# Designs tried in a protein design run: peptides against a protein of PDB entry 4GMN. Part 184

Target 1, 375 residues: chain A of PDB entry 4GMN
Amino acid sequence: RYANITLLALVTLASIGTDFQETLVKGNQGSRESPISAADEEWNGFDDADGDAMDVDQKSSSGEDQEEDYEEIDVKEDDEDDDDDSITSEMQADMERVVGADGTDDGDLEDLPTLRELIQTAVPQLIRLSNLPIDSDESLTIQSHALSALNNISWTISCLEFANGENANIHNAWYPTAKKIWRKTILPILEADSADLKLATQVTSLAWAVARVLHGETPTDGNPHRKFISLYHSSKQQAGGNSNSIEEPEDPFQGLGVKCIGVVGSLAHDPAPIEVNREVGVFLVTLLRQSNNVPPAEIVEALNQLFDIYGDEELACDKEVFWKDGFLKHLEEFLPKMRTLTKGIDKRTQPELRTRADEALLNLGRFVQYKKKHA

## One batch from the design tools (peptide; made by RFdiffusion4, then SolubleMPNN)

Design b2_p20_7_s1 (from b2_p20_7, 15 letters changed)
Fold by OpenDDE base, seed 2:
Structure b2_p20_7_s1 (fold): chain B 375 residues (1-375), chain A 20 residues (1-20)
Amino acid sequence: as target 1 above (375 residues)
Amino acid sequence: SKPIKIDEKALEEGKYFRQK
């Protein structure tokens, strides 16, 4: 009885997450006149704004250099690794700390009560339900539904613009919760070494949604990027050995391989540790080098991730990884292979894969040309 | 309230990963 109510609640929360996204989309579309065709999002390389530097003769008024002594606030990250094994007390304290610290931040989501309730009330319960001891088929079902609900909520939030301080109130409310999903739901499932590819696919989908908001600020504890790279390789080995068609999802972009690439790509963004960035970048470039054995959708995703990670030349990863590890040469050598791959996709049977491959090919040409100018 | 700005690229990517 309790389990059936819990399952119904989880299915309802997963539905609310989808309906909320549809409502957001409809609300935003009502403000935008024309459907921008997804075809016109060309990667505009940084246009060198040849802004005519108007010689504003700013007369050097010698204002006194007040050396404001920026006191380095030594933010002691008190990593209180309180190893207290009582799942009940810490989860209750984390819930109380969420309720207690939010006394000032409750104002920023007043206009968004549904989103507030999803983040503050639903997600903590879903985290709990995703971490239940697996002792029965019922507990596995509860975990799967909790992961589905977390996935739908996290994907919905990851569709919001957060760049340039947009939706900052939502970002600030989501960010600590996203870290909790990562630490309390994603990491424990990744560490459990489960041979369950369904569970691995669910957690990887959730991890991608979370990492699309946290980017390089995603917790690096236990090197999760290596776990997802290992999961990528293990999934390919299993598909080759058992002629039991794990039904690769009919949609080539829903494959576990694509999801693994999306996660690790997102994890490698600035301010990720340079070695995390390097390991991911080398993984992605290696997929391009081995492209004859890689599904086209994974190549498209790997390219998009490489563009997003290394698109900014001001980032430390550009100098320390992209140029240092010679990625430009590998991308340039991949151009003719990508043209062949893209042309090999039938527009009639796989129109979306073809469109995304045509775009990724165009962007690869532009990206290579951009990087050659800034060498 | 300010209209919630949506990332259309993120939306187009995200539609595939929602579990029905």
Scores: peptide ipSAE 0.358, ipTM 0.896, DockQ to the pose 0.791
Fold by OpenDDE base, seed 4:
Structure b2_p20_7_s1 (fold): chain B 375 residues (1-375), chain A 20 residues (1-20)
Amino acid sequence: as target 1 above (375 residues)
Amino acid sequence: SKPIKIDEKALEEGKYFRQK
């Protein structure tokens, strides 16, 4: 009973995080006529594992027909469905206030009660649930759902503009919570060194969402970038050993390798320690050098991260890492390989991967030209 | 309240990373 209620509440929180993003997107689309195709990925419900019907031999005990007149207690099924509509209505009202208010005033989180409760009340509980001792399949399921909810919330918040002091109220509320997710959820799971690739994928997805907001201000305790680099390498070794295709996620960009690159790239942004930046930069440049054995989506992500990390010449990492370690030469030598790689992607079968690769190739050419002018 | 401004690049990058 308590397990099912906890699971339902976690599914509801994960749904709320999704509906929040969809409502944000719909609200922002109302201002722009361009239909961003909602990927109507149908929620594939939990495949109920076919419980082996134990053939309980019904021994025919001929018990006598005592016609006990069972008074039909009309148990009114109280429709428990009313609680979900209330939360969605409050969330819609918050989103309408956020999107519809042409007000120039920096709305406090007081004007965003649902988002406030999500950050201040729900997320701290999800962090606790993600840290439960794993002593049962139930505890593992609770952890997985808590990680999914934290992932969805963190990704949704990471889609908000925070540049130039935009959404500063939300950023300021999220920032300490994001650091708490990192220190209390992500780091302990990474330190447990579990061989569970599902858990590793969940925690890496969450880590990327959190790191997309915290960047180089992400806590460096225990060198998490090295753990994600190690996880990247370990995932490649396991995929090579099991001839059972772990179903490569239908989306090339959802792979654990891409997620690891996204995390470590985000961690390497200013003001990250120069040695963290160097280790990540060397890792990313090494992927480009080994590109013949690296999935195209990982190359695209590694390039985007390199552009974002080293795009500003005023940053310490430009002088101390990019120029000092000779990254420009490696990027220039990679240009013809990237052209070949991008041209090898079929536009008909992989249109998104091709588009993102064409963009990354264009940006690589521009980036190399930029750096050559600022040399 | 100011409209919550969305980073469209972040949104396009983030769409696929929601766990169902």
Scores: peptide ipSAE 0.356, ipTM 0.892, DockQ to the pose 0.744; fails the geometry check
Fold by OpenDDE base, seed 5:
Structure b2_p20_7_s1 (fold): chain B 375 residues (1-375), chain A 20 residues (1-20)
Amino acid sequence: as target 1 above (375 residues)
Amino acid sequence: SKPIKIDEKALEEGKYFRQK
């Protein structure tokens, strides 16, 4: 009885975190008349005003448009209007306030009561539930649902802009709670050395969401970057045995390998210790060197993390790691391999992976040119 | 009121990590 009520409450909190993210997405789309397509955030290197546009002569190869007659598969939308009245009118109004609030007030979530209760009341209980002794299948289920709820909340908050003092009230309320999730939920689970890949995937997803806000201010206690690097390598050794599950084509970006890269990349940002940055940078560059045996999605994520970590030349990691350890040479040597890898992705079967690989290839070219100019 | 600024890159990346 108590377990079922706790599970229902945890599912409801996980749904609240998801619905909050969807309302943020809808609110952002409603404020921009044009959907910015995922393709338009090109890595604009530092705005050096003297950008000579190298005219890349794209010779128009006239490929003959074969009109393949797509048979309209009439997917009957079963309109199960499950009016899941789970979103209270108060929660909708608070989600609308989150989308609409001019966050001028210092650290007080008075104008955001649902977000306040989520951070101050719900998350501390979820941390407690995620850190229960595992003594039964019920306690394991409670931990999994608590991790899912923490994941969805943390991901939703990580989608807010915090640069230039935006959402400073939310950031200031979340920051100590995010550090508490890290220290009380993530680290203890990582230290328990569980062979449970599902639990490892859940905690790594949560760790990425938390690290996307904390970056280099993520607690370095116990060298968590090395634990995630070890988890990456361990996951590759286990996946080699189970090639026979025709699991549905998992989103290539949902893999534990991508999540491990995302976590360690986020942990390596300034003001991370230079040695943490170096160990992560060497790991990421090593993936590029081993690219023939690395999934394309992990290469895309490793490139994006390298751009985000080493994009600013004023940071200590640029001089002390990027230039000192000769990363530019490895990136330049990887360019022709990335072109081959990207061209090998079928646009019909993996359109998103292809789009993100095309973007990462473009950004790699720009990044190499930028770093050569600033050498 | 200004909409809460959303990091669109973060939002696009975050779509994949919601546990259903």
Scores: peptide ipSAE 0.331, ipTM 0.882, DockQ to the pose 0.701
Fold by OpenDDE base, seed 3:
Structure b2_p20_7_s1 (fold): chain B 375 residues (1-375), chain A 20 residues (1-20)
Amino acid sequence: as target 1 above (375 residues)
Amino acid sequence: SKPIKIDEKALEEGKYFRQK
């Protein structure tokens, strides 16, 4: 009885974290007249100055207009308003306040009572539940659900803008809690060295969400970047040995390898110790060098992390790691491989992976050109 | 309260990592 109520509460908290993200998304979309096209998110470099547009002569092959008469399948949207009463009226009111209220009160999560209760009341309990002694299948189930709830909450918070002092009240409330999740949930599970790939995937997903907010301020105690690099390598060895391929997640970006790259990339940002940055940078560049045996989604993530870590030339890691360890040469040598890799992705079967690979290829070309100008 | 500004890039990157 108590177990079922606890599990229901954990499932509800995991749902709340998802529904909170969806409402944040809907609210942000309602405030912006035009969706930013994915084309506008291209990495433009840090210097806006000399836009020499390379005229790529796209020879328009005149493909014949076969007017395939797409019969308008009038899909009647039966708006079955399934009033999933799972969101309390208080949560809806808080979510509406998050999106709609122009009020100037700089100070307290008092205007965000649901988010306050999630951070101050729910998350500390989830941390406790994720740290229960594993002595039964019930305790394993509770841990898994607590990790899922922490993951969804942490991911939702990681989608908030914190740059330039935006959402500083939320950042200030979350920051000590995120460090507590890291030290009390993530590190103990990583130190237990469990062969459970499901648990490892859950913890790595949570670690990425937490590290996307903490960046280089993530606690470096016990060299967690090395633990995630080790987990990356161990996961590749296990997948190669068992003919029971754990069904590759239907989404290529949900793989443990991608999550490990995302974590270590996030950990390597300034103000991370230069040695941590170097070890991560060398790991990421090594993936590009070994790209023939690396899933395309992991290459895309490794590139994005390299751009984000080494984009700013004013950072100590640019001079002490990027230039000193000769990363530009490795990126330039990878350009033709990335073009081949990207072209090898079928747009019909993997449209999203292809889009993100096309973007990462474009950004790689721009990044290499930028770094050559600043050499 | 100021509307909570979302990092759209972070949101696009993060859409996948929600555990169902």
Scores: peptide ipSAE 0.361, ipTM 0.898, DockQ to the pose 0.714; fails the geometry check

Design b2_p20_7_s2 (from b2_p20_7, 15 letters changed)
Fold by OpenDDE base, seed 1:
Structure b2_p20_7_s2 (fold): chain B 375 residues (1-375), chain A 20 residues (1-20)
Amino acid sequence: as target 1 above (375 residues)
Amino acid sequence: RKPIKLDERALEEGKKFRLK
């Protein structure tokens, strides 16, 4: 009885986290519709030439209008109240406030009651449930659902803009909780060295969501970047041997390899220790050098991480890693390979992968040109 | 509903490399 209630609550929290993200994504798409400046294209009125309308005097015969009394079937529109009950009016109001709020510096979520309850009440319970002793299939199920709910909440929060002090109230409320998820949920699972690729995928997804907010301020205890690099390599060795289809997710960007790259890339951002940055940067550049044996989605993610890490010339990692270790040469040598890789993706069968690869190729060209100008 | 793995796809559409 208690287990079923706990599982239902965890499924509900995971659903709320997903529905909240979908609404954030839809809201952010609407705000980026730059008003199409109605360019006053002077509609040059085409001179309609005087086409001689021939008066065809067709005597329409008086057909007797049988008034067929169409009984208006009063189709009661059953207002199927599509109780899309997934997003409460309070969640919608919180969403509208998050999109519109110039964040006040106070980490007070007074104006965001739903988000406050998620961070302050739900997440601490989910952390507790993810740390239960695994002694039964029931405890494994509870852990998996708790990780799924933490993943969905953490991803949703990681979709918010925190640059330039935006959403500072949410950032300040989330930051200590994100560090707690890392230390209490992620690290213990990574240290247990489980051969369970499903659990590894769940914890890596959660780690990426958390690291997308914490960046280089993610706790460095136990060198987590090396654990995720090791997990990346281990996942490649297992995929080559056993045709036990862990169903490669239909989405190439949901693969464990992509998630590992996303985590370690996020961990390598400033103010990460220079040696952590170097180890990650060398790993990412090595993937580009070995690109013939790397899935295209992992190459796209590795490029995006390299752009995010080394896009700022004012950061210590630019001088001490990017220039010192000669990364520009490797990126320039990769440009023709990336063009070939991107052209090899079928637009019809993999439209998203092709679009993201086309974007990453454009960004790579711009990044190489930028770095050459600032050399 | 099964806990939906969030589609991480929605997060990448915004990442154009901006030259500073």
Scores: peptide ipSAE 0.024, ipTM 0.667, DockQ to the pose 0.050
Fold by OpenDDE base, seed 3:
Structure b2_p20_7_s2 (fold): chain B 375 residues (1-375), chain A 20 residues (1-20)
Amino acid sequence: as target 1 above (375 residues)
Amino acid sequence: RKPIKLDERALEEGKKFRLK
């Protein structure tokens, strides 16, 4: 009984976290529909070249028109308004306020009572549940669901803009909790060194969500970047040895390798120690050099992380790592490989991966040009 | 519904490298 109630509560919290993300994504898309002024690029006319009409004549034969009377099964779309009763009217009102809120500087979530209760009441309990001794399949199930709920909440919060002091109230409320998730949930699971790839994927996803908010202010205790780099390499060794392809997640960007790259990339941002930045930067550049054996989604993520880390010439890591370790040369040498890689992705079977690769290729060209100008 | 592993990508699609 109690286990089922706890599990239902954890599933509900995980659902709420997802539904909040979907609402934020929809709200942020609606605000960014600034009409792209259709610049009237004058369509210069295609010259009609005269190509010859070859006449191939083939003639046969009379197969009978069986009028199969397809009974129009009038499938009444019962609009089952699946009232996804998972989101309370209070949660929806909080999300509408988060999407619409001009950043009030008061670090009080009094205006966001549901988000406050998620951060202050639910997350501390989820952290506790994620740290239960694993002594049964039931405790393992509880941990997995607690990690899923923490993941969804953390990702949703990481979807908020915090640049320029936006959402400062939410950032200030989340920041100590994010550090607590890192220290109490993520680090202990990473230190347990379990061969459970499912658990490793869950904790790495959570770590990425947390690190996307904390960036270089993520606690560096115990060199977590090295643990995620080690996990990346270990995951590749396990995938290569078992011909039981653990079904690569249908989504290339949900792979453990992508998540490891996202975590370590996020950890390497300023004000991260230059040594941490260097180790991550070298790891990412090494993936590009070894790209023939690296999934395209991991290359896309590694490029995006490199752009985000080294995009600002005013940061100490630009001079002390990017220029000093000769990263520009590696990016220039990778540019033709990236063009080949991107062209090799079938836009019909993997449209998203192709779009993300086309974007990363465009950004790589721009980034290389920028860095050459600012050399 | 299984808790959807949040699509970590929803935010990154907008980050075109801005030349300063």
Scores: peptide ipSAE 0.024, ipTM 0.665, DockQ to the pose 0.050
Fold by OpenDDE base, seed 5:
Structure b2_p20_7_s2 (fold): chain B 375 residues (1-375), chain A 20 residues (1-20)
Amino acid sequence: as target 1 above (375 residues)
Amino acid sequence: RKPIKLDERALEEGKKFRLK
């Protein structure tokens, strides 16, 4: 009875975290009259003062219009008005305020009561539940649901803009809690050396969400970047042996490999220790060198992380790692491989993977040109 | 319903949405 109530509460908190994300995404889409297709945001980490438009000769091959008569599968929308009363009017009003507010610098969430209760009341309990001794299948289920709720809340908060002091109140309220999640939930589970790939995937997803806000200010105690790199390699060794048992997620970007790359990339941002940055940078560049054996989604993520880490020439990691370790040469040598990889992705079967690979290829070309100009 | 894992990509798309 207690466990069923606890599980229901954890599922509800995980739902609230998802519903907040959906509301933020819808709010952001509503404020922008044009749906910015995911395709149109190029990496602009450098001032393009000299717009030499490389004319990409789009040879329009006139492919003949085969009118394939797509039979209209009449999917009866059973209008089950599931009045999913999950989103309270108060939660909607809080998310509308987060989307619309010039954030006051006060770490006070008086104007955001639902978000305040999530951070101050719910998250500390979820951290406690994620740290319960695992002595039963029930305790394992509680931990998994607590991690899912923490993941959803942490991811939702990581979608907020915090640049230029935006949402500073939310950032200031979340920052100590994010560090607590890292130290109390993430690190102990990573140190437990569990062979449970499901648990490892949940913790790695949560770690990525937390590291997307903390970046290089993420606690370096115990060298967590090396644990995630080790987890990446271990996951590849296990997948290679049992081709039948790990249902690769239908979504290539939900793979444990992508999540490991996202975590370690986020951990390597300024002000991360230069040695942490170097170890991560070498790992990411090594994936590009080994690209023939790396899933395309992991290559896309590794490229994006490299652009985010090394896009600013004023950072110490540019001189001490990027230039010193000769990363530019490896990126240049990877350009023709990336073109081949991207062209090998079927637009019909994997449209999103193709779009993100086309963007990463474009950004790689620009990034290489930028770094050559600033050499 | 299984707890909906946040689509981490809808989140990366959300990073592109600077709230102006």
Scores: peptide ipSAE 0.020, ipTM 0.668, DockQ to the pose 0.085; fails the geometry check
Fold by OpenDDE base, seed 2:
Structure b2_p20_7_s2 (fold): chain B 375 residues (1-375), chain A 20 residues (1-20)
Amino acid sequence: as target 1 above (375 residues)
Amino acid sequence: RKPIKLDERALEEGKKFRLK
């Protein structure tokens, strides 16, 4: 009984996370008059905008880790009404506020009660459920559902704009929770070194969502970037050996390889340690050099990560890694290969992959030109 | 319902939010 109720609650939370995302996407699209064609979104380089880097003096409040004694929430058996898993009016109102909120500096999610409850009440329980001892197929199922719910919530939040202090209230509420997900869910699963590629894919997807918000501030404990690089290589070795095709996801961008690249790329952003940045940057550039054996979707993601990591010339990683390790030469030498790769993608069978490859090719040309101008 | 794996296409829509 309890396990079925728990599984239902986890499925509901995973649905809520998806419905929030759909509402966020619709709300933002509603603010966009014309569908900007994906082709018009070009990386133009960083203009020398005198962005006053607001030195957010992170006063290290040494919050004592109060072990919050998780009281058993008595899940009321609410009746079998056909709960159309539709977004509640409160969830919709919260997402409409998030999309419309010019960043009021009030760090209180008082105006976002559903999002507050999701972060403060639901996520801690999902972390607990994802970290239960695995002793049965039932506990594996609970973990998988908890990871799915955490993934959906984390991805939804990672789609909010946090640049320039936008949504600072949500960022500030999410940030400690995101670190808790990383430390209590992601790291323990990565350390268990499970041969379960399904679990590895779930945790890697969650890790990417979390790392898209935390970036270089993601906890470096146990060198997680190396674990994801190792997982990338291990996934390639297994795909070559057993004719039990782990069903490569029908979507090339849902592949474990893409997810690993997305995680490690996100982890390598400033203020990541230069050594972490270098190891990731070398990994990504090595994929480009070995591109003959790399899926096109992974090349696209690796390029996008390289642009995001090394786009800003003011960052220490530009001088200490990008220029020092000669990445520009490798990117320039890759341009002809990328043109060939992109042209080889059929627009009819793989329209999204082709569009993303055309964009990445365009951005690669611009990025190389930008870096040559700033050399 | 099966937990909808967030189609990481939402990633691109999320990156599309930052490139303005």
Scores: peptide ipSAE 0.020, ipTM 0.669, DockQ to the pose 0.084

